# Designs tried in a protein design run: peptides against a protein of PDB entry 3EFO. Part 173

Target 1, 262 residues: chain A of PDB entry 3EFO
Amino acid sequence: SQLADLYKSCETDALINFFAKSAFKAVLHQPLKVIREILVNQTAHMLACYRKNCASPSAASQLILPDSMKVLPVYMNCLLKNCVLLSRPEISTDERAYQRQLVMTMGVADSQLFFYPQLLPIHTLDVKSTMLPAAVRCSESRLSEEGIFLLANGLHMFLWLGVSSPPELIQGIFNVPSFAHINTDMTLLPEVGNPYSQQLRMIMGIIQQKRPYSMKLTIVKQREQPEMVFRQFLVEDKGLYGGSSYVDFLCCVHKEICQLLN

## One batch from the design tools (peptide; made by RFdiffusion4, then SolubleMPNN)

Design b2_p21_6_s3 (from b2_p21_6 with Q2Y V4A V5I T6D D10N)
Fold by OpenDDE base, seed 5:
Structure b2_p21_6_s3 (fold): chain B 262 residues (1-262), chain A 21 residues (1-21)
Amino acid sequence: as target 1 above (262 residues)
Amino acid sequence: SYFAIDFDENGEPVGELPSPV
């Protein structure tokens, strides 16, 4: 059917770009609460329509996602958690306006990375390999106290260090003997020159390539104050300013779909 | 093809959830 073909052709990256720009345009003329409700409603209606008209019979207790849209909910949740759509006094008007303008000009690839950052386990690097480490899910559950992670969303870059990060890696990256000696005020890694340092720099370079903006590097130590900012980019987790976790959002969408179909 | 998410007795989704990575 034409409808089935439509769902097969719908790419989540294009959809989220469209929804983001539409929502951010609407901010100028509609209340934020209404915009958020519309986004959730649209998500539920699209998925309900698929289940009703395109999906094979399935248990009502299941959430059925077309393969082309299986990651739509996670991206939609990220959009809903963006500061532009949150009605919180802690978020300045300037920051809201800034991010709004940025997203309004983003292409599909840019918005995809912006809403769901790349999180790389740097501590797993094989200096003899030319392959980049596989990205992990953007959640605290994927971090480890003994790990070192690089996060990038096209605008910001963070190097997160666990409190028990291997001293040899710390020495390799920062040329200091321990975690405590790392200066988090630096915005550039030192030129240590060993294979591990060189590989990390290469990875950072690859991430920066073809991005429209230069990403500033922020060094983050676990359990220090700046980690709070870093954790806001772990988009699958619950947000600081009232945003739902990915899990909670799935429950919400599922409930709304059930209501539409019953 | 589609991806199905099951929910447990507490209304929580079970299994590995879809992710961009």
Scores: peptide ipSAE 0.700, ipTM 0.968, DockQ to the pose 0.879
Fold by OpenDDE base, seed 2:
Structure b2_p21_6_s3 (fold): chain B 262 residues (1-262), chain A 21 residues (1-21)
Amino acid sequence: as target 1 above (262 residues)
Amino acid sequence: SYFAIDFDENGEPVGELPSPV
């Protein structure tokens, strides 16, 4: 059917870009609560329509996602959790205005990275390879106390250090003897010059390449207070300011679809 | 094709969930 063909041709990246710009434009005209409700409703209706008209027979207890849109929910949740759409006094008007303006001018590739950051396990780097480490899911469950992770969303870059990060890597990256000696006020990595340091710098360069904005580096130590800012970029987890986890959002969408179809 | 998510007795989704990575 034509409808089935339409869903097959859908590109989630383009959809999220569209929804983001539409929602951020609507911020000027209607309450944030209404905008969030509309986004959830649109998501549920779109998926309900697919289930009703396009999906193969399946159990009603399942959430059915077209393959082309299987990552729509995770991106939609990220959009809903963006500071522009959150009604929290802790978020400054300036920050909302800034991010709103940025997203309004983003292309599809930019918004994709912005809403779902790259999270790279730097502690697994092979200095003999120029290949980037495979990104992991943006969740605390993927972090390790023994690990070092680089997170980037096109605007911000974080280097997260576990409390039990290998001293050899700490020495290689920061030229200090231990985790305790790392200065988190640094915005640049030192020029240590060893292969590991050079590899990390290369990776950071690749991430920065072709991005319209220069990302400031923030060093984050596990269990220190500034880590809370970093954790907000673990978009699959529950947000500090009331945003749902990816799991909770899936449950919400599923329930709404069931209500629409029953 | 489609991706199906199952839910356990507590209403929590089970299995590997879709991700950009």
Scores: peptide ipSAE 0.702, ipTM 0.969, DockQ to the pose 0.860
Fold by OpenDDE base, seed 4:
Structure b2_p21_6_s3 (fold): chain B 262 residues (1-262), chain A 21 residues (1-21)
Amino acid sequence: as target 1 above (262 residues)
Amino acid sequence: SYFAIDFDENGEPVGELPSPV
């Protein structure tokens, strides 16, 4: 059907860019609660329409997502959890205004990265390979105390170190003997000069490429205070300031779709 | 085609969920 073809042509990255800009524009004139509700409603309506008109018969207990939009819920949840749409006193007005303005000027690729960061397992780097490590899902469940992870969202870059991260890697990256010796006040990695350090720097460079803004590097030690900031970018998890987890959001969307179709 | 998410008796989704990565 024509409608089915339309859904096949939809791209989530374009949709989320549109929804983000629409929502962030609406912030000037509508309450945040209303904006969030509208976004959820729009998501549910789009998917309900697909379920009703395009999907093959399936159990009502299932959430049916067209392939082209299968990641719409996760991105939508990320949007809903953005500080611009959160009315928490812990978030400054200046920060909201800043991020709002940034997103309003973002292209599709930029907003995609912004809402769902890249999380790379740096501890798995093969210095003999030119390939970048595969990104992992933005969730605490994908971190390990023995690991080192690089997170980037186009604006910020974090190097997260587990408390049990390999000393040899710490030495390779920071030229210090142990986790405890790492200075988290650094915004630049030292020029150690070994292959691992060089490869990490190369990866960071690649991530920085084609990004409109220079990402500030923050070194984060597990279980230290700055880790709380880092964890805000683990967007699939439950938000610190009231945002839902990806799982919770799926449940919410599913329920709303069912209500629309009943 | 489509992606189907099942839910368990507790209303929690089961299986691998869609992800950008």
Scores: peptide ipSAE 0.697, ipTM 0.968, DockQ to the pose 0.892
Fold by OpenDDE base, seed 1:
Structure b2_p21_6_s3 (fold): chain B 262 residues (1-262), chain A 21 residues (1-21)
Amino acid sequence: as target 1 above (262 residues)
Amino acid sequence: SYFAIDFDENGEPVGELPSPV
């Protein structure tokens, strides 16, 4: 059908870029609450239309997502949780203005990475392999106390270290004997020169490649106060300032679709 | 084709959810 073809042609990365720029433009003339409601309504209406006109018969209790848009909800939730669209007083006007301007100039690839960061388990690196580690979902549930993770969203880069990170990896990366000796004030990794360090630096270089902005590196130790900043980039989790988790958002969208169709 | 998400008796989604990764 014509409608089915339309949904098939829709790419989530392009859609989220469009929605983000539209919403951030609307911020200049519309209340934030209204903008958020519009985004949720648009998401629900698009999916409801698909369910009604394109999807094969299925249980009403299921949330049906077209394959081309199956990750639209997670990106939409990330957009809704962006500081530009939040009304919390803890977020400065300058930060809102800065991020708004950045997103307004982003291409599809940039906004995709910005809203859903790459989270790489670098503790699993095989120095014998040229392959990059597979990214994991941006959730605290995917972290481990024994692990070391690299997170990047095109603007920021974080190196997260579990409290039980292997001393040999710490030595390999930082040239210090233990977790306690790591200086989190540094913004550059030392030139240690071993294969693991070289591979990590290569990965960081690949991530930085073709990005319009130079990402500043922040080293984060688990259970230290600055870790809270890092956790804000675990976008599938509940936000610090009241933003919904991915799971909660899916429930919300599902309920709204049911209301539209019944 | 489509992706279907099931919900349990508590209204919570069941199974692996769609992800960019």
Scores: peptide ipSAE 0.701, ipTM 0.968, DockQ to the pose 0.883

Design b2_p21_6_s4 (from b2_p21_6, 6 letters changed)
Fold by OpenDDE base, seed 1:
Structure b2_p21_6_s4 (fold): chain B 262 residues (1-262), chain A 21 residues (1-21)
Amino acid sequence: as target 1 above (262 residues)
Amino acid sequence: SDFLIDFDEQGRPVGELPSPV
């Protein structure tokens, strides 16, 4: 059908870029609560329409996502959790304005990375390979106390270190004896010169490549106060300022679809 | 092809969820 073909042609990255810019434009003239409701309704209506007109029959207890939009909900939740759309006093007006303007100028690839960051387990690096490690889901559940992770969203870069991260890797990256000796005030990695350090720097360079902004590096130790800032970029988890987890959002969308169709 | 998410009796999703990665 024509409608089925339409869904097949949809690109989630383009859709989320459109929704983001539309919502951020609306911020100037509409209440944030209304904008958030519209985004949720649009998501639910799109999926409800698909279920009604395109999808194969399935149990009402199941949420049906077309393959072309199977990751639309996770991106939509990330958009809803963005500081521009949150009404919290802890978020400065300047920060809202800044991020709003940034997103308004972002291309499809930029907004995709911005809303769902890359999270790389660099502790698994093979110095004999030039291949980048496979990204993991942006959730605390994917972190490990024994691990070291690099997170990047096109604007910020974080190097997260578990409390039990290997001392040999710490020495390889920072040229210090242990986790306790790492200085988190630095914004640049030292030029240690060993293969692991060089590989990490190469990865960071690849991530930075062709990005419109130079990403500031923040070194984060697990269980230290600055880790809370890092955790805000684990977008699948519940946000500090009222944003829902990915799981909770799926439940919300599913309920909304059921209400629309029943 | 469709991606199906199951929900348990408590209304929580079951199984691996769609992800960009």
Scores: peptide ipSAE 0.722, ipTM 0.973, DockQ to the pose 0.880
Fold by OpenDDE base, seed 4:
Structure b2_p21_6_s4 (fold): chain B 262 residues (1-262), chain A 21 residues (1-21)
Amino acid sequence: as target 1 above (262 residues)
Amino acid sequence: SDFLIDFDEQGRPVGELPSPV
């Protein structure tokens, strides 16, 4: 059917870009709560329509996502959890205004990275390979105390160090003997010059390529205070300031779809 | 094809969930 074809042609990244800009424009005229409700409603209606008119019959207990939109919920949740749409005193008006303006000018590629960051396991780097490490899901569950991870969302770059990260890697990256010696106030990696350091720098360079903004590097040690900021970029997890986890959001969407169809 | 998400008795989704990565 024509409707089925429409869903097949949907591009989630484009949809999220549209929804983000629409929502961020609406912030000037409507309460944040209403905007969030509209976004959830739109998501549910789109998927309910698909279930009703396009999808093969399935149990009511299941959530049906067309393949083209299978990642719509996760991105939508990321949008809903953005500081622009959150009304919390902990978030400055300046930060909201700044991010709002940035997103309003973002293209599709920029916004998808912005809402769902790249999280790369740096500790798995093969210095003999030119391939980038495969990104992992943006969740604490994918971190390890023994690991080192690089996170980037197009605006910020974080290098997260587990408390038990390998000393040899620490030495390779920072030229210090241990985790405790890492200076988290630095915004640039030292020029150590070994293969691992060069590989990491190359990766960082690749990530920075074709990005409209220069990403500031923040070094984050696990269990230190700045890690809390880093954790906010683990977008699949529950947000510190009231944002739902990806799992919770799926439940919410599913329930709303059921309500629409029953 | 469609991606189907099952939910357990507690209303929690089960299995691997869709992700950009």
Scores: peptide ipSAE 0.719, ipTM 0.973, DockQ to the pose 0.864
Fold by OpenDDE base, seed 5:
Structure b2_p21_6_s4 (fold): chain B 262 residues (1-262), chain A 21 residues (1-21)
Amino acid sequence: as target 1 above (262 residues)
Amino acid sequence: SDFLIDFDEQGRPVGELPSPV
């Protein structure tokens, strides 16, 4: 059917770009609460329609996602958690306006990276390999006190260091003897010159390549104040300013679908 | 093909959830 073909042809990255721009345009003339409700309703209705008309029969207790849209919920949750759509006094008008303007001009690839960042386990680097480390899910559950992670969303770049990061890696990256000696006010990594440092710089270069904006580097130590900002980019987790976790959002969507169909 | 998510008795999803990575 035409409807089945439509769902098969859906691309989540294009959809999220469309929803983001539509929502951010609506901010100018609709209440934020209404916009958020519309986005949730649209998500639920799309999936409910699929369940009703396209999907194979399944238990009502299950959430059915077409393969082409299996990551739509996670992206939609990221969109809903964006500062532009949050009604919190802690978020300045300037920041809201700034991010709104940025997203309104983003292409599909840009918005995809923006809403779901790359999180790379740098501590697992093989200096003999030219391949980038495999990205991990954007959640605190994927971090390690012994690890070092690089996060990038096309606009910001963070180097997160666990409190128990290997001293040899600290020495390799920063040329200091220990975690405590790292200066987090730095916006650039020192040119240490060893293979590990070179590899890390190469990775950063690859990430920066073809991005429309120069990403500012922020060095973050675990359990220090700046980590709170970093954690906002762990988009699968619960947000600081009222945003739901990915898990909670799935529950919400599932509940709404059931209400629509039952 | 479809991706199916099960929920436990407490209403929490079970298993590995879809992810961009």
Scores: peptide ipSAE 0.722, ipTM 0.973, DockQ to the pose 0.866
Fold by OpenDDE base, seed 2:
Structure b2_p21_6_s4 (fold): chain B 262 residues (1-262), chain A 21 residues (1-21)
Amino acid sequence: as target 1 above (262 residues)
Amino acid sequence: SDFLIDFDEQGRPVGELPSPV
């Protein structure tokens, strides 16, 4: 059917870009609560329509996602949790305005990275390999106290260090003897010159490549206060300012779809 | 093909969820 073909041709990244720009434009004319409700409603209606008209028969208890849109919910949740759409006084007007303007000018690739950051387990790096480590899901559950992770969303770059990160890696990256000696006020990695340091710098360079904005590096130690800022970029988790986890959002969408089809 | 998400008795999704990575 024509409708089935339409869903098959959908590109989630383009769709999210559209929804983001539409929502951020609407901020000028509508309350944030209404905008969030519209986005959830649109998501539910799109998926309900697919279930009703295109999807193969399945149990009503299941959530059906077309393959082309299987990651739509996670991106939509990221959009809903963006500071521009959150109604919290802790978020400054300047920050909202800044991010709004940035997203309004973003292409599809830029917005995709912006809403779902790249999280790389750099502690697993093979210094003999020129390949980037495989990205992991943006959730605290994928972090480890023994690990070191690099996170980038096109605007910010974080280097997160577990409290039990290997001393040899700490020395290799920072040229200090222990985790406690790492200075988190630094915005640049020292040029230690060993293969691991060089590899990390290369990876950072690749991530920065073709991005329209220069990403400032923030070094984050696990269990220190600045880690709370870093955790906000773990977009699949529950947000500090009331945003839902990815899991909770799926439950919400599923419930709304069921209500629409009932 | 379609991606199907099941839910447990507590209404929580079961299994590996879709991800960009």
Scores: peptide ipSAE 0.722, ipTM 0.973, DockQ to the pose 0.835

Design b2_p21_7_s1 (from b2_p21_7, 9 letters changed)
Fold by OpenDDE base, seed 4:
Order: structure tokens, then C-alpha cells, then sequence
Structure b2_p21_7_s1 (fold): chain B 262 residues (1-262), chain A 21 residues (1-21)
């Protein structure tokens, strides 16, 4: 069907960019609550239409997504969880204004990275390989106390260190003997000069490449207070300020779809 | 890109009852 073809051709990244800019523009003249509702409604309507007209019959308890749009919900949730759209006093007006302006000028690629950060398991680096480690989904469930992870969203870069991260890696990266000795006030990694350090620096360089903004590095130790900032970028998890987890959002969208189809 | 990673990992069908369990 024509509709089926339309969904197959849908470019979700462009769509997310569009929704983001539309929403962030609307912030100037509409209540945040309304904007959030509109975004959810739009998501639900698109998917409801698919289910009604394109998808094979399935149980009512199932959420059916076209392949081209299977990433839509997770990104929409990320958008909804952005500080610009959150009505929390903890978020300064200046921060909202700043991020709003940034997104309004972002292209598709930049906005994609901005809303869903890249999270790399650095502890899995093979110094003999030039390949980047495979990124993992932005959820606490993907972290390991024994791991070291690099997160970047185009504006910020974090190096997260598990409490049980390997001492040899710590030594390799920071030239200190243990986790406790790491100085989290550092914004630059020391030039240790070993292969692991060099590779990490290379990866950081690659991540920074072609990004319009210079990302400052924040070193974060697990279970220290600054980790809370890092956790805000684990976008699939429940937000600190009331944003839904990805799972919760899926349920929400499904519910709305069902309502639309009844 | 992360979107590529997500495309590779995310399904097209979710059992909501299972997710809520």
C-alpha cells in the first residue's frame, strides 16, 4: 500500500529533528505540558495509523512499529526528557534557553547525537585494533562497576569510571595506582604515552571530529556526587526530574495508540 | 551512529504486558 511505502521510506532522524525544532520553537508561546502532550500525540498518531493500515494483525497488548521507525519512540522520549521541555525549577531558564538555541541550529546528525548520546565501553579497547568499540545503549543496565565508559552528546563528554574499574587501565589512563587517586577535577587526560592512553585519546578525537562544539571532558567516578550529572545522560533510564524511562514511554505510547484505535 | 546501534538492537514488536511485568 501507499501508506506502507511511506513508512518504509520514513527517515526517523529527520523526523526527530523536525519534532525537536518544532517543540523548541513552541516553547516560546505554549505551555510545556501542552508541548509534551502534542509530541506524544503525534507519536501515537503515526504509529496508530501504521497499526491500523499497514501492520499485520496482532494482539492488542503488542506495540507494533515499522522497521524504519522502530527508533522513533526512544528518541521521542529523549526529546521529551530534554531540559528544554521539562518543567522543573531545578533547571535554570538560562540553561533552557541555551539548549533551545543550540538545537534550533542543529542539523539532523547533530541533533541525533545530542538527544541520544554515544556511550562507549572504553574498558574493552583493543590496543591492537583501530576499530572503535561498539557503542552501548544509554542505560545504567549497560554500565559495569568494573568498566570504564566514555559518553558524548556533542556538547559534553564524560569519562565514567566504575568503582571496580581495572587498576591497570586506571594506571594506563591516569598514571595513578588506583581509583581513589583519580583527580576528577581534571578536564584533560594526562599524556601518559602508553598504547592504551593513546588509543583513548584517539577515540576522543574521533568523537570530537566534525562536531561543531568543543566538548569538555568530565571525569566521573561511580558513586560520587558528580555521577548524578552523568546519569542524566543515560536517556533510557528514568529521569531525575520525572522524565520517563524508555519502557515507561513505550507503555504510554501504546496506551494512547489503543485509545486512538478504539 | 547510535541510531544504527539502536536499529540493530531494538525490535519492531513489544509485548507491553511483558514490559510491565
Amino acid sequence: as target 1 above (262 residues)
Amino acid sequence: SMMDVLRAELPTVYDIDELLA
Scores: peptide ipSAE 0.710, ipTM 0.966, DockQ to the pose 0.829
Fold by OpenDDE base, seed 5:
Structure b2_p21_7_s1 (fold): chain B 262 residues (1-262), chain A 21 residues (1-21)
Amino acid sequence: as target 1 above (262 residues)
Amino acid sequence: SMMDVLRAELPTVYDIDELLA
């Protein structure tokens, strides 16, 4: 059917970009609450239509997604959790305006990275390999106290260090004997010159490559205050300012779909 | 891209009852 073909050909990255720009444009003339409701409604309607007209019959307790759009909910949740759309007094007007303007000018590739960051377990690096480590999903559940992770969203870059990070890696990256000796006020990694340090710098360079903005590096120690900022980029988790976890959002969308179909 | 990673890991079917448990 024509509708089935539509879902098969759907490019979610372009769709997210469209929704983001539409929503951010609407901020100028509509209440944030209304905009959020519209986004959820649009998501639910698209998926409800698929379930009704394209999907095989399934249990009411199941959320069914077309393969081409199975990433839509997670990105929509990221969009909804963006500071531009959150109605929190803790978020300044300037910050909202800044991010709004940024997104309004972003292409598809930039916007998807902005909403869902790249998170790399760099503690698993093979210094003999030129391949980047496989990215992991942006959730605290994917972090390890023994791990070191690099996060980037096109605007910010974070190097997160677990409290039990390997001393040899700490020394390799920072040229200090222990976790406690790492200075988190620095915005640049030291030129240590060993293979691990060189590879990390290479990875950072690759991530920075072809990005329109220079990403400032923030070094974050687990359980220190700056980690709270870092955790806001773990977009699948519950947000500090009331944003839902991915799981909660799925439940919300499912509920709305059921209301539309029943 | 992260979207590719997500496509590889995310399912097309969620059991909401399981998620709520």
Scores: peptide ipSAE 0.710, ipTM 0.966, DockQ to the pose 0.834
Fold by OpenDDE base, seed 2:
Structure b2_p21_7_s1 (fold): chain B 262 residues (1-262), chain A 21 residues (1-21)
Amino acid sequence: as target 1 above (262 residues)
Amino acid sequence: SMMDVLRAELPTVYDIDELLA
C-alpha cells in the first residue's frame, strides 16, 4: 500500500529534527505542557496509524513499530526531556534560551547527537587499534564500576570514572596512583604520553571533529555529587527534573495508541 | 552513529506487560 511504502521510506532522523525545531519554535507561543502533549500525541498517532493500516495483527499488549521508525520513541523521549521543554524552576531561562537557539540552527546529524549522546566504554580500548570502541546505550545499566566511559553530545564531553576503575588506566590517563587522587576540577587531560593516553586523546579528537562547537571536558567520579549532572545525559533513564525513562515513555505511548485504536 | 547502535539493539515489538513487570 501507499501508506506502507511511506513508512518504509521514512527518515526518522529528519523527522526527529523536524519535531524538535517545531517544538522549540512553539515554545515562544505555547505553554510547555501543551507542547509536550502535542509531541506525545503526534508520536502516538503516527504509530497508531501504522498499527491499524500496516502492521500484522498482534496482541493489544504489544507496541508495534515499523523498522524505519523503531528509534523514534527513544529520541522523542529525549526531546521531551530536554531542558527547553521541561517546566522546572531549577533550569535557568538563559540555559533554555541558549539550547533552543542552538537546536534551531542544527542539522539532522547535529541534532541527533545532541538529543542522544555518544557513550563510549574507553576502558575497553585496544591501544593497537585505531578503531573507536563500540558505543553503548545511554543508561546507568550500561555503566560499570570497573569502567571508564566517555560521553559526548556535541556541546559537552564527560569522562566518567567508576569507583573501581583499573588503577593502571587511571595512571595511564591522569598520571596519578589511584581514583582518589584524580582532580575533577581539571578540564583538560594531562599529556602523559603513553599509548593509552594517546589513544584516548585521539578518540576525543575524532568526536570533536566536524562538530560546530568545542566541547569542554568534565571529569566525573562515580558517587560524587557532580555525577548527578552526568546522569542527566543518560537519556534512557529517569531524569532528575521529571523526565521519564525510556521504558516509562514506551508505556505511555502504548497507552495512548490503545486509546486511539479503541 | 548512535542511531545505528540503537537500530541494531532496539526491537520493533515491545511487550508492555513485560516492561511493566
Scores: peptide ipSAE 0.711, ipTM 0.966, DockQ to the pose 0.839
Fold by OpenDDE base, seed 1:
Structure b2_p21_7_s1 (fold): chain B 262 residues (1-262), chain A 21 residues (1-21)
Amino acid sequence: as target 1 above (262 residues)
Amino acid sequence: SMMDVLRAELPTVYDIDELLA
């Protein structure tokens, strides 16, 4: 069908960029609540149309997504959870204005990374390989107390260390004997010079490559206070300032679709 | 890209009752 072809041709990354810029432009003239509602409604309407006209019959309890847009909900949730669209007093006007302006100038690739960060399990690095480790989804459920993870969103870079991260890796990265000895005030990794350190630096360089902004590095220890800032970038989890988890958002979208189709 | 990772991992069908369980 013509509609089926339309969904097949849909470029979700471009669509997300469009929604982001449209919403961030609307912030100047419309209440945030209205903008959020519009975004949810637009998402629901597109998916409702698919369900009605393209999808095979399924149980009412199921949320059916076209293959080309199966990533749309998670990115839309990330957009909705962005500080620009949140009206919490903890978020300064300056921060909102800054991020709004940044996104308004971002291309498709930059906005994609900005809304959904790259999270790499660097504790699994093979020093004999030049390949980047496979990224994991941005959720606490994907972290490990024994692991070390690198997160980047194009503006910030975090190195997260589990409380039980391997001492040999800590020594390799920081040249200190244990987790407790790591100085989290550092914004640069030391030049240790071993293969693991070199590989990590190479990875960081690749991540930084072709990004318009230099990402500041923040070292984060699990269970320390600064970890809360890091956890805000685990975008599939519930946000500190009222943002929904991905699961909650799926349920919300499903409910809206059902309302549209009933 | 992360979008590629998500495309590989995310399904086209969610059972909402299961998600809420």
Scores: peptide ipSAE 0.708, ipTM 0.965, DockQ to the pose 0.836

